# Ledger of designs, part 174: peptides against a protein of PDB entry 3KDP

Target 1, 230 residues: chain A of PDB entry 3KDP
Amino acid sequence: PFLIFIIANIPLPLGTVTILCIDLGTDMVPAISLAYEQAESDIMKRQPRNPKTDKLVNEQLISMAYGQIGMIQALGGFFTYFVILAENGFLPIHLLGLRVNWDDRWINDVEDSYGQQWTYEQRKIVEFTCHTPFFVTIVVVQWADLVICKTRRNSVFQQGMKNKILIFGLFEETALAAFLSYCPGMGVALRMYPLKPTWWFCAFPYSLLIFVYDEVRKLIIRRRPGGWVE

## One batch from the design tools (peptide; made by RFdiffusion4, then SolubleMPNN)

Design b2_p24_5_s3 (from b2_p24_5, 15 letters changed)
Fold by OpenDDE base, seed 1:
Structure b2_p24_5_s3 (fold): chain B 230 residues (1-230), chain A 24 residues (1-24)
Amino acid sequence: as target 1 above (230 residues)
Amino acid sequence: SKKLAEEALAIIEKAREETLRLLE
């Protein structure tokens, strides 16, 4: 997200505090859950034929999988961001290069795509209004990611949701998202403004996409063991 | 949308003022 922000010179889609909430709040319990998760029976039972090559392949595959999932997460967040800004009169094309003027507190007449002038304060509110939906989008996408990461090869339908820590992580992330989105004062403290409940559903297509992608990936891995998709 | 942003601003500014009053 931050790279696109720099490259495209768009208004900041995700605040630093929101990033910290993701990294510390939402990722910690999932990471613990994964650490305590019983290794998938296939991973533990398969003696590495060549520990060095199999480790390297596994590291590359993990890196690719996390990179792909992270990319889909980012796309989901940016989609939500662009939708909110478009609803506020800023079309995605108009946002390109707008950051300099957007962040300039002395420019109070930044025009949207419809010629409406926006004060610095108004722009910052719209920006901060994007932070919460972006965060919520990440959380909703992370639900799918957590379920995905639970199994390397097996379908979620086969392994089920037996890990209590993972379930707790999902509830914790959801509770944190609800707290940050709806608790009074969070707009001031964290610059996360209240989110309309409808925006929670904007992430669901991306969560489904990740889920389908992973199930397809796992299906390919099961059918073609040792393939580059692993 | 601009009106909603202005309303949101007003809420936030009010919340900020209240928070500042609580911190004083």
Scores: peptide ipSAE 0.019, ipTM 0.320, DockQ to the pose 0.027; fails the geometry check
Fold by OpenDDE base, seed 2:
Structure b2_p24_5_s3 (fold): chain B 230 residues (1-230), chain A 24 residues (1-24)
Amino acid sequence: as target 1 above (230 residues)
Amino acid sequence: SKKLAEEALAIIEKAREETLRLLE
């Protein structure tokens, strides 16, 4: 998120402290849960045919899985960010290069995509309004990612929800999201304004699409073992 | 692996609590 902020020169979608809360508070528990579930799943239960090759393959698979999860989470967050800004008059194309004027306290006439002028205070309210939904979107996407990444090949319906650490991780990240979204003072401390309950559902279509895509992927893997989709 | 996961979880919970205290 921060790299995209620098490269695209867009308004900051998520504050630095909030990023730390995601990295330390939201991502790590799910990552441990996934590592534990993977150890109980089909990868670690396989007798190593070749310890060197199987270790390398496992490291590549873990790296790819975590890299994909992080990318999907970022895409989900940015989707919600762009939806909120578009609803407030800022189309995605208009945001490119806008950061310099956006962050300038002396410019009180920044125009949106419809020619409406925004004061510095109004712009910062909209920016900080994006932080909480961005974070919540990441959490909601993590629900799907955790469920999806339980197994490489098996459907969620076949594997079930046996991992207690996974269930705990889902509860913990949801509780953290609720705390950061509704606890008094978070608007000042984290620049996260209180979230309307309706915004929790903004990521659900996206999470559902990822879920459907992964079930289709797993179905293809089951039908064609060793294919490029694996 | 389970023991390592439990130890890692304990470290994360501690770091989370410390982070939350810094945010209060």
Scores: peptide ipSAE 0.000, ipTM 0.226, DockQ to the pose 0.033
Fold by OpenDDE base, seed 3:
Structure b2_p24_5_s3 (fold): chain B 230 residues (1-230), chain A 24 residues (1-24)
Amino acid sequence: as target 1 above (230 residues)
Amino acid sequence: SKKLAEEALAIIEKAREETLRLLE
């Protein structure tokens, strides 16, 4: 998210500290939970063929999987960001390169895509209005990600939710998202304004898409053992 | 675990305040 902000010079979609909340608060407990996840029965039955090569391949596959999922999460967040800004008069094309003028406190007449002038304070309000739903979108997409990452081959419906730490992590990140979104003072302290409850549902299509994609992938792996999809 | 989560949240909140001060 921050890289796209720098490259595109768009208004900041997510505060740096909110990014830290995601990285440290929402990802750490799930990562720990995955380390203690009961090994999938099919994985444990496989004898290691070459410990050195298999370890390197597994590390690369895990890194690529996390990288891809992280990109999908970011895309979901950016979609929500662009929708909110478009609803406030800023079309995505107009946001390109706008950051310099957007952040200038002395410019109080930044025009939107419809010629409406926005003061610095008004621009900051709409920017901060994007932070909360971006964060919530990531959390909702992470629900699917965390659930799918616990298994490599088996469906979530077959393996079940046995890891209590993972379940706790899902509740923790959800509670954190609710706290940051609705607790009084977060708009001032953290520049995260309250989110309309309806915006929680904007991320569900992405979460569902990831879930369906992973279930289909796992189904293919089960039907074609030793395929390139493993 | 709850205490660690609370400490992590406090660190995050502090980092947020610092970042906001840098952005101001």
Scores: peptide ipSAE 0.007, ipTM 0.266, DockQ to the pose 0.030
Fold by OpenDDE base, seed 5:
Structure b2_p24_5_s3 (fold): chain B 230 residues (1-230), chain A 24 residues (1-24)
Amino acid sequence: as target 1 above (230 residues)
Amino acid sequence: SKKLAEEALAIIEKAREETLRLLE
């Protein structure tokens, strides 16, 4: 997210505080849950036939999977960001290179895609309005991520959601998202303005995409054991 | 959208003024 912000010179899509809340709050319990599930799963019980090569391959695969999922999460967040800004009159093309003028406190006449002028304060409200939905989008996408990461090869439909730690993690991240989104004072303290409940649903297509992607990946792994996708 | 931003600003400003009054 931050790299795209710098490269595209767009208004900041996600605040630093929200990033910290994701990294420290929403990702920790899920990571612990996944670590426990990996320890319980036959994946850890299977002694690597070759401890050096099989560990390295497994670490690379995990890294690639998380990297791909992270990219889909970022895409979901950016989609939500662009939709919000478009609804406020800023089309994605118009946002390119706009950061300099957007962040300039002395420019109070920044035009949107329709010629409407926006004051600095108005622009910052819109920017901060994007932070919360971006965060929520990540959380909703993480639901799918947590569910799919439970298994490397088996479908979620085969193993089910029996892990209490996973369920707890899902509730924790959702509760945190709701707290940060709707608690009074978060707009001032965290620059996270309340979002409409409809914005929670904007992430669902991406959650579904992650789910489908992982099920397809797992299907390929099951059909072609030892392939480059494993 | 601009009206919503203005309304949000007004709410924030009002909350800020109330907070300042409580600190006095």
Scores: peptide ipSAE 0.014, ipTM 0.284, DockQ to the pose 0.023

Design b2_p24_5_s4 (from b2_p24_5, 16 letters changed)
Fold by OpenDDE base, seed 2:
Structure b2_p24_5_s4 (fold): chain B 230 residues (1-230), chain A 24 residues (1-24)
Amino acid sequence: as target 1 above (230 residues)
Amino acid sequence: SEELAQKALKIIEEARELTKKLLE
């Protein structure tokens, strides 16, 4: 998210503290739960043919999986960010290069995609309005990612929801999201304004798409072991 | 909080300028 902010020069979608809350708060418990579940399902059942190479391959696979999950989460967050800004008159193309003028307190006539002028205060309200939905979107996408990452090859329906740590992680991240979204003072402390409950559902189509994509991916892997999709 | 945000933005701008210099 931060790299895209620098490269695209768009308004900041998440505050630094919010990013830290995601990285340290929401990702830690899910990562631990996934590590335990992968160890149970894939790593422990495979007799290491070569302990050195198999360990290296597993570490690479885990690193790639976490990297891909992080990218998918970021894409989901940015999707919600762009939807909110578009609803407020800022189309994605118009946001490119806008940060300099967006963050300038002395410019009170920043135009949206429809020619409406926005004051600095109005722009910051919209920016901070994006932080909470972006965070919530990441959490909702994490629900799908946690369910998806249970197994590398098996369907979620085949593996089931036996991991109590995973279930706990889902509740913990949801509770954290609710706390950060609705607790008084979070708007000042984290620049996360209260979220309308309807915005929780904005990420659901995206999460469903990821779920369907992964089930299709797993189906292909099962049908064609050793393919490029692995 | 605003001061921290301004400091962060300054760091970002410096990093961007450094990146531009490296690409040049």
Scores: peptide ipSAE 0.000, ipTM 0.250, DockQ to the pose 0.016
Fold by OpenDDE base, seed 1:
Structure b2_p24_5_s4 (fold): chain B 230 residues (1-230), chain A 24 residues (1-24)
Amino acid sequence: as target 1 above (230 residues)
Amino acid sequence: SEELAQKALKIIEEARELTKKLLE
């Protein structure tokens, strides 16, 4: 998210405090859950036949998996971000390069895509309004990601939800998301404004798409071992 | 619930201050 913020010069989609909440609050328990996950995949169960080659392959696979998870989370968050800003009159194309004027407190007449002028305070409100949905979207996507990460090749339906720590992590993330979204003072303390309940569901189609994509990917891997899709 | 919220806010505020110090 921060890299796209720099490259595209768009308004900041996710605040630093929200990032800290993700890293310390939402990612900690899931990371622990994954560390204790009894992998049913052949890669994790196989003893290395060739320690050098198999270790390198595993490190590359792990690196790619973490990279893909991060990209999926970012895409979900940015989708929500762009939808919210578009609903407020800022189309994605208009946001490109807007950051300089957006963050300038002395400019109180920044125009949206429809010619409506926005004060600095109004712009910051809409920016902070994006932080909570972005965070919640990440949490909802993480539900899928955590379940997907249980297996490398097997279907989610085959492995099921056996890890109690993982299940606890899902509830913890959801509880934290609810707390940060609805607890009084979060708007001032964290610059996270309350989220409309409808926005919880905006990530669900995306999460479902990820599940379908991953199941298809895993099916391809099972049918074509050694393919580039791995 | 209110006490828990206040404790959570305090922890977050401390983390924010630490982050600010790290970024200075």
Scores: peptide ipSAE 0.000, ipTM 0.266, DockQ to the pose 0.080
Fold by OpenDDE base, seed 4:
Structure b2_p24_5_s4 (fold): chain B 230 residues (1-230), chain A 24 residues (1-24)
Amino acid sequence: as target 1 above (230 residues)
Amino acid sequence: SEELAQKALKIIEEARELTKKLLE
């Protein structure tokens, strides 16, 4: 997200503090939960393969899969960001290159896509209004990510949700998102203004996409053991 | 799906209101 902010010179979609909350606050418990995840039934029954080649291939494939999931996650966040800005009169194309003027407090007549002038304060309100939904989008997408990370080969429907720590992690992330979104003072402290409850659902298509992607991937792995998708 | 979404929205809104009340 931050790279796109720099490259595209768009208004900041997600604050640094919010990023830290994601990385340290939301990902820690899930990471721990995954460490204590029970071995997949198929992993335990799988015959040992060549440890040298298979380890390298597995690391690459895992990295690629998580990289793709991360891209979907980022797209979800940016989608939410662009929707909010578009609703406030800033179309995505208009945001390109706008950062310099957007962040200049001495420019109080930045025009939106429809010719409306925005003061610095107004712009910052809109910017900070994007931070919370972006964060929430990340959390919602992480729900799917965490669930799919439970299994490598088996479908979520086959493996089930047996890890109580994982479930706790999902609730913890959700609770943190709710706290940061709705607790008084977060707009000042974290530049996270309260969001409408409807924005929680903006990420659901992307969560679904991740689920579909992972289930298809796993299906391919099951049908083609040792394939390049594994 | 729409009904579930509406229920979820209601829960979120209730949680928001509770949070506000607790922090008043």
Scores: peptide ipSAE 0.008, ipTM 0.284, DockQ to the pose 0.050
Fold by OpenDDE base, seed 3:
Structure b2_p24_5_s4 (fold): chain B 230 residues (1-230), chain A 24 residues (1-24)
Amino acid sequence: as target 1 above (230 residues)
Amino acid sequence: SEELAQKALKIIEEARELTKKLLE
């Protein structure tokens, strides 16, 4: 998300503190939980044929998978960001290159797509209004991601939710999202304004899409062992 | 940056404690 902010010169969609909360709060516990997850019985029984080559291939596949999932998460967050800004009069095309004027405290007449002038304070309120939904969207999408990462071949319905650390991680990130969204003072302290409850559901289609995609992928792997989709 | 990190860590710890209480 920060890379797109720099490349497109759009208003900041996600604050530095929220990024830190994602990295330290939402990613760490799940990563630890996955390290302690019981490997699928079928995976651990296979000795690597070539330890050097197979390790490199596995690392590349894992890196690509996490990279793709991260991109989908970012897309979900940006979708929410653009919707909120559009509802406030800033169409996506108008946001391109606007950052310089947006962040200038001395410019109090930045026009939206409809010619309405926005003061610096008003612009920052809208910007900070986007931070919370963006964060929550990432958390909701991560629910699906964490669940699907438990297994390579088995469905979640077959493997079940046995890892208590993973379950704890899901509740932790959800509780963190709720705290940052609704705790008094977060607007001033973390630049995250309260979120309307309806926005929690905006990411659900993305989470469902990821879940369905992974289940289909796993189904294909089960039907065709040793395929390239693995 | 360090102050922000400390603040974030505090929030995470509070959230963990809350989660533990809810799971009891």
Scores: peptide ipSAE 0.012, ipTM 0.297, DockQ to the pose 0.105

Design b2_p24_6_s1 (from b2_p24_6, 19 letters changed)
Fold by OpenDDE base, seed 5:
Structure b2_p24_6_s1 (fold): chain B 230 residues (1-230), chain A 24 residues (1-24)
Amino acid sequence: as target 1 above (230 residues)
Amino acid sequence: EIDEVLERAKKLFQEGLELLKNAL
């Protein structure tokens, strides 16, 4: 997210505080929960692998899968960001290169895609209005991510939702997201303005996409053991 | 207004998914 902000020179889609809340607040408990997830029923039935070569390959493949999921997550966040800005009159094409003027407090006549002029204060309100939905989008996408990460090869339908710690983690991250989104004073303290409840559903298609992607990936792994997709 | 926005968001999402499918 932050790299795209710099490269595209667009208004900041996600605040640093929000990123910290994701990394330290929402991701930690679920990640710990995965460490306590029951081993896949087939792991102990697998033939002994070469402990030197197969560990490295497995770590690389896991890293690639998480990288792909992370890209889908980022795309979901940016989609939400662009939708909000477009609703406020800033089309995605118009945002390119706008950051310099957007962040200048002395420029109070930045035009949107429709010729409406925006004061610095108005622009910052819109910017901060994007932070909360972006954050919530990440949390909603993480629901699917955490569920799919329970297994490497088995379908979620085969493994089930037996880990109570994971369920607690999902609840905790959702509660934190709700707190940050709706608690009074978060706009001042964290630059996170209140979110319309409808925005929680905006991320749902991306969660579904991640779920489908991982189920398809796992299906391919089951059909072609030892493939590059593992 | 919210319903129109949600419909536009759904449409853009579908277009983005199609773009992703075409890229994949």
Scores: peptide ipSAE 0.000, ipTM 0.241, DockQ to the pose 0.026; fails the geometry check
Fold by OpenDDE base, seed 4:
Structure b2_p24_6_s1 (fold): chain B 230 residues (1-230), chain A 24 residues (1-24)
Amino acid sequence: as target 1 above (230 residues)
Amino acid sequence: EIDEVLERAKKLFQEGLELLKNAL
């Protein structure tokens, strides 16, 4: 997200502190939970056909799959960001290159896509209003990511949700997101203004997309063992 | 438009949850 902020020169969609909360707060417990996931029934039984080549290929394919999931997560966050800004009069095309003027405290007449002038304070309110839903979008998408990561080959429907630690991680992540979104003072401390509950649903299509993507991937792996999708 | 997107998102999420619930 921060790279796109720099490259596109758009208003900051997510604060650095919020990013740290994602990386350190929301990802740690889930990551630990995955470490305690029960071994997939097939992983333990299938000896690697070639330990050297299959390990390297598998690492590359895993990295590619997680890279694709990460891109979907980022797209989800940015989608939410652009929707909020568009709702406030800033169309995505208008945001390109706007950062310099947006962040200048002395410019109080930044125009939106409809010619409305925005003061610095008004712009910052809108910006900080975007931080929370961007964060929440990532969390909601991470739900799907965590659920799909419990299995490599089998469908989530086949493996089931047996890991209580994983379930706890999902709740902890959600609780943290709710705390950061609605606790008084977070707007000042973290630049995360309170989120309308309706915005939580904006992330759900992306969560579903990740889920469908992974299920399709796993289905392909099951149907074509040793394929390039493994 | 946003409300429609949110409503669709909610519906998709509910459908996904139902599918998950039925499959588990």
Scores: peptide ipSAE 0.000, ipTM 0.229, DockQ to the pose 0.060
Fold by OpenDDE base, seed 3:
Structure b2_p24_6_s1 (fold): chain B 230 residues (1-230), chain A 24 residues (1-24)
Amino acid sequence: as target 1 above (230 residues)
Amino acid sequence: EIDEVLERAKKLFQEGLELLKNAL
């Protein structure tokens, strides 16, 4: 999100403090939980890996898979951001290059896509209205990401949800998202205004997409053991 | 329109989960 803010010169879709809350608050417990995941039920049936060929290929495939998942997460957040700004009169095309004028507190006549003038305070309210749903979108997509990352080959349904620490991580992410979205004073402290409960569902299509993508990937791996997708 | 999209998305998510549960 911050990279796109710089490259496209759009209004900031996710505040630095909110990014810090994701990295330190929502990502740490889930990441630790994966270290305690039980071995896959089929691990003993796997042939010994060739240490010269399989290591580099697997690292590249893992990097590509995580890169693709991260892109889908970012896309979900930006979709929510653009929808909110469009509802407030700022079409996506109009946001390109707008950052300089948007962040200037002395300019109180920034026009939207319909010619309506916005004061600095009004613009900042709209910007901060985007931060919370962007954050919540990332958290909801991370549910699917965390669940799929627990296994490399087995389906989530085959492996099951045996890791209590992973379940706790999912609960912690959700609780933190709810706290930041609905606790009084978060608008002042973190620049995160309260979220309408309906916006939680905006991320579900992306969570489903990630889940389906990974289950299909794992299905291909199961049908073609030793393939380039593994 | 957004609420309708959200409801459809929720329904698709549930249907997708059920399909995956039945297919696996």
Scores: peptide ipSAE 0.000, ipTM 0.213, DockQ to the pose 0.048
Fold by OpenDDE base, seed 2:
Structure b2_p24_6_s1 (fold): chain B 230 residues (1-230), chain A 24 residues (1-24)
Amino acid sequence: as target 1 above (230 residues)
Amino acid sequence: EIDEVLERAKKLFQEGLELLKNAL
């Protein structure tokens, strides 16, 4: 998220403190839950091949999986960010290069895509309004990611929802998202303004798409073991 | 003043995050 902010010179989609809450708060419990699921489902069932090569392959696969999940989460967050800004008159193309003027408190006539002028205060309200739904979108995407990452090759329906740690992680993330979204003072502390409950559903289509994509991917892996899709 | 403090806080948190990412 921050790299895209710098490269594209767009308004900041997510506050640094919120990024910390994601990386340390919301990602840690899921990572632990996934580590337990992977140990139970894949590691214990694999016949001991060459321990050096299998460890390297597993580390590479885990690294790729986490990297892909992170990219998917970022894409989901940015989707929600662009939707909110578009609803407020700022189309994605117009946001490119806008950061310099956006963050300048002395410029009170920044135009949106429709020629409406925005004061610094108004722009910051919109920016901070994006932080909460970006975070919530990541959490909702993480629900899907946690569910899909339970297995490398098997469908979620085949593996089932037996991992209590994963279930706990889902509740913890949801509770954290609710706390950060609705607790008084979070707007000042984290620049996360209260979110309308309707915005929780903005990420659901995206999470569903990820779920469907991963189930299709897993189906392909099951049908064509050793393919490029692994 | 508040914006400067917030920017400094952001920078510190970014540095902390980078350190944490490098440590993990």
Scores: peptide ipSAE 0.000, ipTM 0.234, DockQ to the pose 0.028

